# Peptides against a protein of PDB entry 2MBZ, part 63

Target 1, 143 residues: chain A of PDB entry 2MBZ
Amino acid sequence: GINLTPEEKFEVFGDFDPDQYEEEVRERWGNTDAYRQSKEKTASYTKEDWQRIQDEADELTRRFVALMDAGEPADSEGAMDAAEDHRQGIARNHYDCGYEMHTCLGEMYVSDERFTRNIDAAKPGLAAYMRDAILANAVRHTP

## One batch from the design tools (peptide; made by RFdiffusion4, then SolubleMPNN)

Design b2_p18_3_s2 (from b2_p18_3, 9 letters changed)
Fold by OpenDDE base, seed 5:
Structure b2_p18_3_s2 (fold): chain B 143 residues (1-143), chain A 18 residues (1-18)
Amino acid sequence: as target 1 above (143 residues)
Amino acid sequence: PPLPAPLALLSLAGGFSR
C-alpha cells in the first residue's frame, strides 16, 4: 500500500483512496511483472514523490485538453508527443511500458467505465482522444 | 468513487502486463 498518513493521503489524493483497489489489483495482477515492478518502486515513495506523480498527471491532462480545444487531431505531432510522454512517465514511475503495453492501456481507458468516467471528468471524450493518440504514437514508432 | 487518473489507471493497467 501507499505509505502515507491519512492526512498526507488527503493532501495528495483528496477524496480518493487508491488503496481501496489494492485487493482487486493484487487478486487480478499480483503475479505479473508490472505489479512487482510497481510495488518495488513505490515502496520507497514519499509524500513528495506521490505529489510529483499527481502533478505530472495533471499537467499531461491539461496538455491533452488544450490539444482537443485547439482542434488538433489525435494523430498530430503534438498529440503523439503527449502520448509518448505519458508512456515514459509510466515507465519511470511504475513499470516497463512498451508501445504494445501502452496501446493496451489506451484501450482499457475506453473499455473500463471506471477509467472512462475518471478521465472524462476533465473533458468529455478525453479518454478516447488519449487512446487514439497512444495508438498513433505506437504506430509511428513501429518499424 | 472517481479514480485519480494516473494511480488508479496504473494499478488496473497491471492486468495488461506480459
Scores: peptide ipSAE 0.061, ipTM 0.748, DockQ to the pose 0.084; fails the geometry check
Fold by OpenDDE base, seed 2:
Structure b2_p18_3_s2 (fold): chain B 143 residues (1-143), chain A 18 residues (1-18)
Amino acid sequence: as target 1 above (143 residues)
Amino acid sequence: PPLPAPLALLSLAGGFSR
């Protein structure tokens, strides 16, 4: 689990408890490289680290929303760059995330209602937009 | 608006890892 006090968790994640998914994650992906890498990386994370990660996520969300509001296609340079930053953020903070992995994550954003609801809370259709941008970014980086 | 996306969901993303 996340090494934060209940108070710190509330400050960083609000009413959301990320550890509520710990058992499911372990059951489904406990033997994957991504899980091992994530546990290894996050084991040393401080409250400030988690807050930074949340801030990065918020910034990226605002960036995608702004692109959508501007009518920029998901395969625009701006959208693909945002997708690339998303991929790199995952790689830096959690686990190795290649373009294929990233594409799979994008698909999950639209296929798993839990992800879709959480993402689209910022803007309806955001999950689909992100998925499309992720795919476009993967394509342009795959010769 | 900020993304309330929990990091726990990112861990779920690990399910797509090989």
Scores: peptide ipSAE 0.060, ipTM 0.753, DockQ to the pose 0.077; fails the geometry check
Fold by OpenDDE base, seed 1:
Structure b2_p18_3_s2 (fold): chain B 143 residues (1-143), chain A 18 residues (1-18)
Amino acid sequence: as target 1 above (143 residues)
Amino acid sequence: PPLPAPLALLSLAGGFSR
């Protein structure tokens, strides 16, 4: 799990505890390259590393919310750029994330109620908007 | 079927709730 004390976990993640999903994640994806890469990278992460990751997520959330408030389509340059930054953030912090992988993650954001409710806590429909932006970004980067 | 979604993705989702 996350290598932080309960106090540090609360400081970084608040009431959301990623470790409560450790068993499920291992069961579903434990034999994949993505899982192995993520476990390997995050094993050495400090509180500061996790805080940075959360800050990046918050910043991305603000960007998408601003795009939605401005009425920008999910396939706009702005939305696709935000999706690209999201993909690169995953690649940098967790595991190699190609466009196919990213689109699958986007679909999970709207098909898994747990992800949907967590994401939409920032703004209703955010998960769907992100999924659409992720798909559009993948399409524009397809040779 | 969807591709892998490691624990780290749940962490990112947690950030979106803020």
Scores: peptide ipSAE 0.054, ipTM 0.731, DockQ to the pose 0.551
Fold by OpenDDE base, seed 3:
Structure b2_p18_3_s2 (fold): chain B 143 residues (1-143), chain A 18 residues (1-18)
Amino acid sequence: as target 1 above (143 residues)
Amino acid sequence: PPLPAPLALLSLAGGFSR
């Protein structure tokens, strides 16, 4: 799992403990390349690395919320750019994340209530908005 | 408002890419 002390984990992730899902993730996806890549990359991550990742995620969340509050469509340039940054962040920090993979992630955000609940905590409907933005971004990058 | 992203669940995405 994440090689941080309990205190460090709390400082970075707050009340959310990603290690609570380690067994499920391993059971379902332990034999995938994405899992292998993620474990390989994150094995060397420090507290500062994880904090940076969380900060990036928080910034993207605020960015999407701002877009929604402004009434910008999920397929707007701003929303698609935010989705692209999200995709690139996953690719940089965890595993190769192409547009197809990203689209699948977006679908998971609305189909898995655990994701939906966590995401919509920032703003109701955010998960669906992100999914739509992710899809739109994938479409515009598919010739 | 900062949201604790389900980072551990990100690896679940690997399930879609097998």
Scores: peptide ipSAE 0.061, ipTM 0.752, DockQ to the pose 0.079

Design b2_p18_3_s3 (from b2_p18_3, 9 letters changed)
Fold by OpenDDE base, seed 3:
Structure b2_p18_3_s3 (fold): chain B 143 residues (1-143), chain A 18 residues (1-18)
Amino acid sequence: as target 1 above (143 residues)
Amino acid sequence: RPLPALSALLMLAGGFSR
């Protein structure tokens, strides 16, 4: 799993323990290229690396919330740009994430209540907003 | 207050391609 001490894991991930899902992730995705890429990339990650990743995710969440609060539609340029940054962040930190993959992830955010409830903790409807922005961004890059 | 650990949730990433 993640090569951090329990203390470091708590500092980075807080109440969410990603290791609680390690078995499920392995059973569902263990034979995929994405899983192998993620394990290879993250095997050498330091606490600082993981913290940076979390900070980036937090900033992106705040950005989406701000867009929602402003009444910007999920297919606005601002929302699609945020979705693109999300995709690029996944590609940089975890595994190759094309637009098809990203769309699948967005759908998971609204179809798996564990994701929905976690994401919507920041703002109700955020998961759906992100999914819609992800889809819109994928569409504009798939002429 | 920290926001939900979205990046950590990505580890569950449904839709992993082969």
Scores: peptide ipSAE 0.091, ipTM 0.746, DockQ to the pose 0.077
Fold by OpenDDE base, seed 4:
Parts: structure tokens; sequence; C-alpha cells
Structure b2_p18_3_s3 (fold): chain B 143 residues (1-143), chain A 18 residues (1-18)
């Protein structure tokens, strides 16, 4: 799991404990390269590393919300660039994330209610918007 | 306090979605 004290976890994640999903993650993905890479990368993460990851995710969320509020299509340059940054963030922090995997993640955001509820807490329809932007970004990079 | 970051949920996405 995440190598943080209870206090550090609270400071970084608040009431949300990502380790509550550890067993499910292992059951679903334990034999994948992505899981292995993620465990290898995050094993050395400090509190500051996790905080940075949270900050990056929050910034990206705000960015997508701003695009939606501005009425920008999910296949706009702005939305696709945000999706690309999302993909690169996953690749940097967790595991190699190609465009095919990224689109699969986007589909999960709208098909798994746990993801949908969490994402849409920022703005209704955000998960779907992100999925669409992810798909558009993938298409432009894999014509 | 901000909402839980999306990246925390990415831990569930250790590969292709099903």
Amino acid sequence: as target 1 above (143 residues)
Amino acid sequence: RPLPALSALLMLAGGFSR
C-alpha cells in the first residue's frame, strides 16, 4: 500500500483512503505490467510525491471544468491537450499509458459508477467529457 | 478541502478497463 503514516494520508487524501481498493486492484490487475510498474514507481514515493500527484490531478480537473464552462467541445484543441497531459501524467507517475490504454481508462470513467460519481462531484458530466476528450486525443495521434 | 484527486482512483486502473 501507500507508505504514509495515518497523519500523512489524511493530509494528502483527507477522508479518502486509496488503500481501501488495494485488494480489488490486486485481484483485477495484479498480473499486469501496469500494476507492476505502478508498484515499482510508487514504492519510493514520499508524502511530497503523493501531494504533487494530487495537485496535478486537481489542476487537471479544474482545467477540464473550465473548458466545459467555456463551452469548448471535448474534441477542441484545449480539451485534447488536457487529455494528453492526463495521459502523460499517468505515464510519469504510474505506468506506461499508450493511447489505447488511455481510451480504456476513459471508458472506465463512465462505466464504473465509483469513478463517475467521484469525477462528476466536480461537475456533472465531467467523466463523459473527459472520456470524449481522451478519445479525441487518441484519434488525432493514431489516425 | 478539495475533492479526492482523480489520480487516487487511477490505482484501480492498473490496466485496460473491463
Scores: peptide ipSAE 0.091, ipTM 0.745, DockQ to the pose 0.082
Fold by OpenDDE base, seed 1:
Structure b2_p18_3_s3 (fold): chain B 143 residues (1-143), chain A 18 residues (1-18)
Amino acid sequence: as target 1 above (143 residues)
Amino acid sequence: RPLPALSALLMLAGGFSR
């Protein structure tokens, strides 16, 4: 699990406790390289590390929302660049994330209502927009 | 209240495989 005190976890994640999904994640993905990499990378993360990760995620969310508000298509350069940054952020912080993996994650955002509900809390349709941007970014990098 | 913590959601896919 996340090596933070309850107080630190609250400061970083608020009322959302990602550790509540630890068992499900282990059951679903525990035998994968991605799981191993994530556990190894995050095991020594400090409060500041987790806060940085949250800040990066929040910034990315704001970028996507701004793109949607501006009417930019999900296959616009701006949207695809945001998707690329998302992929790279996953790679830096959690596990190696190629374009195929990223595409699978995008599909999860729209197929798992837990993801959809939480993502769309920022803006209705955001999860679908992100998925579409992820797909477009994957396509342009896999000619 | 911050926007939904996207990175926290990523943990549901912490071991996601293709």
Scores: peptide ipSAE 0.091, ipTM 0.748, DockQ to the pose 0.080
Fold by OpenDDE base, seed 5:
Structure b2_p18_3_s3 (fold): chain B 143 residues (1-143), chain A 18 residues (1-18)
Amino acid sequence: as target 1 above (143 residues)
Amino acid sequence: RPLPALSALLMLAGGFSR
């Protein structure tokens, strides 16, 4: 799990504890390369590492919200660039993330209510907007 | 306040939500 004290976890994640899902994640994905890569990378993460990851996620969220508020379509250059940055962030912090895998993640954001509620807490419809931007970005990068 | 880690949700996805 995350090697932080309860106090550090609260400072970084607030009331949300990702370790509550450790058993489910292991049961569903324990035999995948993505799981192995993520466990190996995050095993050495410090509080500062986790905080950086949260800051990046918050910035991306604000960026997508701003695009929505401006009326930019999900297949706009701005939205697709945000989706690309999201894909690259996953690759840096967790596991290799190709366009097909990224598309699968986007679909999960709208099909799993836990993800949808968490994402849409920033703005209603954000999960669907992100999914659409992810799809558009994948299409433009697929020959 | 930082939003709940999208990363934590990503861990649930294992990157391969089929």
Scores: peptide ipSAE 0.098, ipTM 0.747, DockQ to the pose 0.085; fails the geometry check

Design b2_p18_3_s4 (from b2_p18_3, 7 letters changed)
Fold by OpenDDE base, seed 4:
Structure b2_p18_3_s4 (fold): chain B 143 residues (1-143), chain A 18 residues (1-18)
Amino acid sequence: as target 1 above (143 residues)
Amino acid sequence: PPLPAPSALLTLAGGFSR
């Protein structure tokens, strides 16, 4: 799992324990390249690395929420740019994330109620908004 | 489409819960 002390994990993730999902993730995706890449990359992560990842996630959340509050469509340039940054963040921190992979992730955000619930904690409908922005971004970058 | 592998904490909200 994540190589942090209980105290460090609390500082970074609060009451959320990502390791509680390790078994499910392994069972569902353990044979994929994405899983392998993620394990290889994160094996060397420090507390600061995990904190950076959380900070990036929080920043993107705020960015998408702000777009929604402003009434910007999910296929607006701003929303698509946020989706692109999200894709690139996944690629840097976890695994190769092309536009097709990103679209699949977006679909998971709305099809897995656990993802939907957690994402929408920031704002109702955020998961769907992200999915739509991800799809729009993929379309504009696909010939 | 097939479901890609998320990290345990992947996605803006800082992961997913049961």
Scores: peptide ipSAE 0.050, ipTM 0.736, DockQ to the pose 0.364
Fold by OpenDDE base, seed 2:
Structure b2_p18_3_s4 (fold): chain B 143 residues (1-143), chain A 18 residues (1-18)
Amino acid sequence: as target 1 above (143 residues)
Amino acid sequence: PPLPAPSALLTLAGGFSR
């Protein structure tokens, strides 16, 4: 699990405990490279690291919301750039994330109601918008 | 079908798997 005290976890994640998904994650992906990479990388993460990750996520959320509010298509340059930053963030913080992996994550955002609900808390339809932007970004980077 | 996303579940609270 996340190497933080209960107090630190609360400060970073609030009432949400990411470790509540530890068993499910292990059951579904425990034998994958992504899981191994994530465990390896996050093992050394400090509270400040996790806070940074959360801050980056919040920033990206605001960025996507702003794009939606502006009426920018999900396949706009701005939306695709945001998707690219999202992909790179995953790659940097968790596991190698190619464009195929990223598109699959995008699909999960709209197919797993837990993700959809949490993402759309910022703005209804955000998960779908992200999925579309992720796909568009993948397409433009794939010959 | 969607590929594995272990970190995504851990970052569910933040909305983004970043």
Scores: peptide ipSAE 0.055, ipTM 0.742, DockQ to the pose 0.376
Fold by OpenDDE base, seed 3:
Structure b2_p18_3_s4 (fold): chain B 143 residues (1-143), chain A 18 residues (1-18)
Amino acid sequence: as target 1 above (143 residues)
Amino acid sequence: PPLPAPSALLTLAGGFSR
């Protein structure tokens, strides 16, 4: 799992404990290259690394929320750019994330209530908005 | 489509897989 103390994990992730899902993730994706890459990358991550990742995620969340509040459609340039940054962040921090993989992740955000609940905590409908932005971004990069 | 999200842990934690 994440090599942080319980206190460090709480500081970074709050009340959510990623390790609660470790077994499920391993069972579902343990034989994938993405899983291997993620484990290899994150094995050396410090608290500061994880905090940086969370800060980046929070900033992107605020960015999406701002777009929604402004009434920008999920297939707007602004929303697609945010989705692209999200994809690149995954690629940088965890595993190679092509556009197809990214769209699959987007679908998971709306199909798994656990993801939907956590994402929509920032704003109702955010998960769906992200999914749509991710899809739109993928389309524009794979014409 | 299949849901190959090996980083589901992190995605859930931050609301994003980033």
Scores: peptide ipSAE 0.053, ipTM 0.747, DockQ to the pose 0.343
Fold by OpenDDE base, seed 1:
Structure b2_p18_3_s4 (fold): chain B 143 residues (1-143), chain A 18 residues (1-18)
Amino acid sequence: as target 1 above (143 residues)
Amino acid sequence: PPLPAPSALLTLAGGFSR
């Protein structure tokens, strides 16, 4: 699990405890290279590392919300660039994330109500917007 | 079928999974 004390976890994640999903993640993807990469990388993460990741996620959320508020379509350069940064963030912090993988993640954001609910807490329809931007970004990067 | 999304659930409210 996340190598933080309960107090540190609360400081970074609040009432959300990512470790609650450890078993499900292992059952579903435990034999994948991506899972192994993630476990290896995150095993050494400090509170500061997790806080940075949280801050980056929050910044990206604000960026997508701003795009939506501005009326930018999900296949705009701005939205696709935000999706690209999202993909690169996953690659940097967790596991190699190609465009197909990223697209699958986007689909999960709208098909798994847990993700949809948590994402849309920032703005209704955000999960769908992100999914569409992720797909558009993947398409433009596919020769 | 979609590809696996390892560790994505762990970052539901934090990491770049959201």
Scores: peptide ipSAE 0.055, ipTM 0.742, DockQ to the pose 0.391

Design b2_p18_5_s1
Fold by OpenDDE base, seed 1:
Structure b2_p18_5_s1 (fold): chain B 143 residues (1-143), chain A 18 residues (1-18)
Amino acid sequence: as target 1 above (143 residues)
Amino acid sequence: MARRRAAGALAFAAAYLS
């Protein structure tokens, strides 16, 4: 779990508590390399580390929303670049994330209503847009 | 109630639900 005090968690995550999903994640992915890597990397994260991760996520969200507002298709260079940055962010902060893994994550964003609801809180349809951008980015990097 | 950081959920999707 996240090694922060309740106050620190509140400051960083607000009302969203990622630790509420710890048991489900362990049950579904506990035997995967991704799970192991994530646990190892995040075990030593400070409040500042988690805040940085949140800031990066916020910036990415703003980028995708701006692209949508501008009418850029999900397979535009801008959208695919944002998807690439998303993939790289996962790799830096959590676990090695190849394009196949990233595609699977994108699909989860639209197939699991919990993710869809959380993502679309920023803008309706954002989860689907991200998924499509992730797919497009994966395709262009797998010629 | 504290604000819900939707963007944070994006990052945690990778780590905590995926």
Scores: peptide ipSAE 0.064, ipTM 0.713, DockQ to the pose 0.506; fails the geometry check
Fold by OpenDDE base, seed 3:
Structure b2_p18_5_s1 (fold): chain B 143 residues (1-143), chain A 18 residues (1-18)
Amino acid sequence: as target 1 above (143 residues)
Amino acid sequence: MARRRAAGALAFAAAYLS
C-alpha cells in the first residue's frame, strides 16, 4: 500500500482510500508489466510526490471540464492535448503508457461504472469525453 | 466526513485499476 500515515493520507486523498482496490488490482493485473512498474515507482513516493500527482490530476480535470463547458469537441486540439498530457502523466508516475494502452484505459473509464462514477464526479459525461479525446489523440499520433 | 477528491480518485483509478 501507500507508505503514508493516516494523517498524511487524509491530507492528500481525503476520504478516498486507494488501498481499497489493492486486492482487486493484484487479482486482475498482478502479472502485468504495468502493475510491476507501478509498484516499483510508487514504492518510494513521499507525501509530496502523491500530492503532486493529485495536483496534476486536478489540473487535468479542470482542463477537460473547461473544454466541455466551452463546447469544444473531444477531438479538438485542446481536448487531444489534454489527453496527451494525461497519457504522459500516467507514463511518468505509474507505468509505460502507449497510445494503445491509453485507448484501453479510456474504454475502461466508460465500461466500468466505478471509474465512470469517480470521473463524472467532476462533471457528468467527463468519462465519455475523456475516452473520446483519448481515442482522437491516439489516432492523430498513430500513422 | 472527510472530503472526497474526485480528481484524485481519477488519478488513482488510472494507477491502480489498470
Scores: peptide ipSAE 0.060, ipTM 0.710, DockQ to the pose 0.482
Fold by OpenDDE base, seed 5:
Structure b2_p18_5_s1 (fold): chain B 143 residues (1-143), chain A 18 residues (1-18)
Amino acid sequence: as target 1 above (143 residues)
Amino acid sequence: MARRRAAGALAFAAAYLS
């Protein structure tokens, strides 16, 4: 799990504790390469590492919201670039993330109500917008 | 320090869970 004190966890994640999903993650993905890579990388993460990851996530959220507010379609260059940055961020911090994997994550954003509700807390429809941008980005990078 | 919202935390959770 995340090796932070309760106080550190609160400072970084607020009331959301990703470790609450540890058992579900192990049951669903425990035998995958992605799980192994993520566990190996995050095992040594400090509070500062987790804070940086959260800062990147918050910035990406604001970026997508700004695109939506500007009326940019999800298949615009701006939205697809944001999706690409999202994919690369996952690759740096957690596990190798190809375009197929990224597309699967996008679909999870709209099919798992837990993700949909929490993502849309920033702006209604954000999860669907991100999914569509992820799909468009995958298409433009597929020969 | 202001605590973070769930939206950013879920983006993290997606990467963590997959």
Scores: peptide ipSAE 0.068, ipTM 0.716, DockQ to the pose 0.432; fails the geometry check
Fold by OpenDDE base, seed 2:
Formats: sequence, C-alpha cells, structure tokens
Structure b2_p18_5_s1 (fold): chain B 143 residues (1-143), chain A 18 residues (1-18)
Amino acid sequence: as target 1 above (143 residues)
Amino acid sequence: MARRRAAGALAFAAAYLS
C-alpha cells in the first residue's frame, strides 16, 4: 500500500483512503503489467510525491470542468489536449499508458458507477466528457 | 476535524484502480 502515516494520508487525501481498494485492485489487475509497474514505481513515493499527483489531478479536473462550462466539445483541441495530459500523467506516475489503455480507462469511468459518481461530483457529466475527450485524443493519434 | 477529499483523490482512484 501507500507508505504514508495515517496523518500524512489524511493531509494528502483527506477522508479518501486509496488503500481501501488495494485488495480489489490486486484481485482484478494483480497479474497485469500495469499493476506491477504501479506497485514498483509508487513504492518509493513520498508524501510530497503523492501531493504532487493530487495537485496535478486537481488541475486537470479544473481544466475539464472549465472546458465543459465554456461549451467546448469533447473533441475540441482543448479537451483532447487535456486528455493527452491525463494520459501522460498516468504514464509518469503509475504505468505505461498507451492510447488503447487510456480508452479503456475512459470507458471504465462511465461503466463503473463508483467512478461515474465520484468523477461527476466535480461536475455532472464530467466522466462522460472525459471519456469522449480520451477517445477523441486516441483517434487523432491513431493514423 | 474532517477534510473533504479533493478532486485529485478521485482521479487518483481512477488511476489506482486501472
């Protein structure tokens, strides 16, 4: 799990406990390369690393929300660029994330009610918007 | 005190659960 003290976890994640999903993640994806890469990469993460990851995620969320509020299509350059940054962020912080993998993640955002509910807490329809932007970004990078 | 999770925690969960 995340090698932070309870106090550090609270400072970074608040009431959210990411380790509550450790068993489910292992059961569903424990044999994948992504899981192995993530476990290996994050094993050395400090509180500051996790905080940076959260800050990056917050920024990206704000970008998507702003795009939606502005009425920008999910296949706009702005939305696709945000999706690309999302993909790259996953690649830097967790595991190799190609466009196919990213598309699968986008589908999960709308197919798993837990993700949909949680993502849409920032703005209704955000999960679907992200999925569409992720798909559009993948398409434009696939000749 | 109680701290509400940030939007980043949601995004992290998505990446963590992927």
Scores: peptide ipSAE 0.065, ipTM 0.709, DockQ to the pose 0.370; fails the geometry check

Design b2_p18_5_s2
Fold by OpenDDE base, seed 3:
Structure b2_p18_5_s2 (fold): chain B 143 residues (1-143), chain A 18 residues (1-18)
Amino acid sequence: as target 1 above (143 residues)
Amino acid sequence: MARRRAAGALAFASAYLS
């Protein structure tokens, strides 16, 4: 899995252990391109790389929360831009993520309670808001 | 207790559970 010491893992992830999902991910998606790409990319990641990824995720979360607090619709330009950045972040750090893949991820965020719980920890309803923004962003980029 | 990073969970959810 992640090649960090226990101390490094704690500094970056706190009590969140991504390796807890390794077996399930391998079972469900081990034969997909996304899985292979992710394993290949992350194999060389340093602590600093993982920290950067976490920082990007934190920033994105703050953006979405701010949009929600401001009452901006999920299909607003701001929300769609945040969704686009989310897609691009996945593409840079993990695996190729087109708009179709992104919409599938968005649906998973609201259909799998584990995702919903993790996402909504920042703000209730965030997963649904993200899903809607992801869909809207995909629509505007897929005429 | 160790803190949970919710945004980190978001990132890794996208990365691993997909």
Scores: peptide ipSAE 0.064, ipTM 0.715, DockQ to the pose 0.491
Fold by OpenDDE base, seed 1:
Order: sequence, then C-alpha cells, then structure tokens
Structure b2_p18_5_s2 (fold): chain B 143 residues (1-143), chain A 18 residues (1-18)
Amino acid sequence: as target 1 above (143 residues)
Amino acid sequence: MARRRAAGALAFASAYLS
C-alpha cells in the first residue's frame, strides 16, 4: 500500500484512495511483473514523490482537456505526444509500460466504468479521447 | 468535501488497476 499517514493521503489524493483497490489488484494482477515492479518502486515513495506524480498527472489531464477543447483529433501530434508522456510516466513511476500494455490500459479506461467515471470527472469523454490517443500513439511507434 | 483529483486517479488507476 501507500506508505502515507491518513492526513498525507488526504492532502495528496483527496477523496480518492487508491489503497481501496489493493486487494482487487492483488487478486487480478498479483502474479504479473507489472505488479511486482509497482510494489517495489512505490514502496519507498514519500509524500513528495506521490505529490509529484499527482502534479504530473494533473498537467497531463490539462493538456488532454485543452486538446479536446481546441477540437484537435485524438490522432493529432499533440494528442499522441500527450499519450506518449502518459506512457512514459507510468514507466518511470510504476512499471515498464510498452505500447501493447499502454493500449490495454486505454481499453480499460473505457471498458471499466470505474475508470471512465474517474477520468471523465475532468471532462466528459476524456477517457475515450485518451484511449484513442493511446492507440494512435502506439500505431505511430510500431515499426 | 475534499477535492477529487481526477488526474491523480488516472495515474494511480493505471498503476494499481492494470
């Protein structure tokens, strides 16, 4: 789990507590390399580390929202670049995330209502837009 | 009520639920 005090968790995550999914994650992905890597990387994270991750995610969200507001297609260079940054962020902070994995994540964002609801809280349709951008980015990086 | 950090949820959802 996240090694923060309740107060620190509140400051960083607000009403969203990722630890509420710990058991489900272990049951579904506990035997995967991604799970192992994530547990190993995040075990040493401080409040500052988690806050940095949140800040990065916030910035990325703002970028996607701005792209949507501007009417940029999900396969635009801007949208694909944002998707690439998303992939790289996962890789840096949690687990190795290739384009196949990233595509799977994108599909999960639109197929799991919990993800869709959480993502679309920033802007309706954001999850679908992200998924499409992720797919486009994966395609352009596939030789 | 605490602010809901949708972007944070995105990042951590990717980390924990995938």
Scores: peptide ipSAE 0.066, ipTM 0.719, DockQ to the pose 0.495
Fold by OpenDDE base, seed 5:
Structure b2_p18_5_s2 (fold): chain B 143 residues (1-143), chain A 18 residues (1-18)
Amino acid sequence: as target 1 above (143 residues)
Amino acid sequence: MARRRAAGALAFASAYLS
């Protein structure tokens, strides 16, 4: 779990509590490499580390929303670059994230309603837009 | 694919979605 005080957790995550999924994640994926890597990396994260991660996520969200508002297609260079930055962010902070894994994550964003609701809170259709950008980015990097 | 997708989805939700 996240080793922050209740007050620190609220300051960083607000009303969203990532630890609410801890038991489910452990039961379903506790034996995977991704789970092990994430637990090892995040075990020593400070409040400042978590805040940085949240800031990066918020910036990426704003970037995708701006692309949608501008009418840029999901397979535009701008959208694919945002998807690439998203993939690299996951790799830095949590676990190895190749293009196949990234594509799987994109599909989850539109197939798991919990993710869809959380993502689309920023803008309706954002999850689908991200999924499409992730797919396009994977294609251009897989000759 | 299904197992990795599910594992990655939950891990990302807890880490990046707030």
Scores: peptide ipSAE 0.085, ipTM 0.730, DockQ to the pose 0.103; fails the geometry check
Fold by OpenDDE base, seed 4:
Structure b2_p18_5_s2 (fold): chain B 143 residues (1-143), chain A 18 residues (1-18)
Amino acid sequence: as target 1 above (143 residues)
Amino acid sequence: MARRRAAGALAFASAYLS
């Protein structure tokens, strides 16, 4: 799991406890390359690293919300660029994330109600918007 | 500090659950 003290976890994640998913993730994905890569990378992460990851995610969320508020379609260049940054962020911080993997994540955002509720807390429909942007970005890169 | 960081949770959960 995350090698932070309870206080550090609180400072970084607030009332969200990522370790609540540890058993489920291990059960479902423990034998995958993605899981292995993530464990290897995050093993050395400091509190500052986790905070940076959170900050990056917050910024990306704000970008998507701003695009939605502006009425930009999910397949706009702006939305697709945000999706690309999301993909690259996962690749940088956790595991190799190709476009197929990314589209699978997008589908999970709308099919797993836990993700949907968490994402849409920022703005209703955000999960669906992100899924659509992720798909559009994947299509433009894999014609 | 105590507030939910939904965006950060999204990124972590997405990566961790994959």
Scores: peptide ipSAE 0.065, ipTM 0.717, DockQ to the pose 0.513

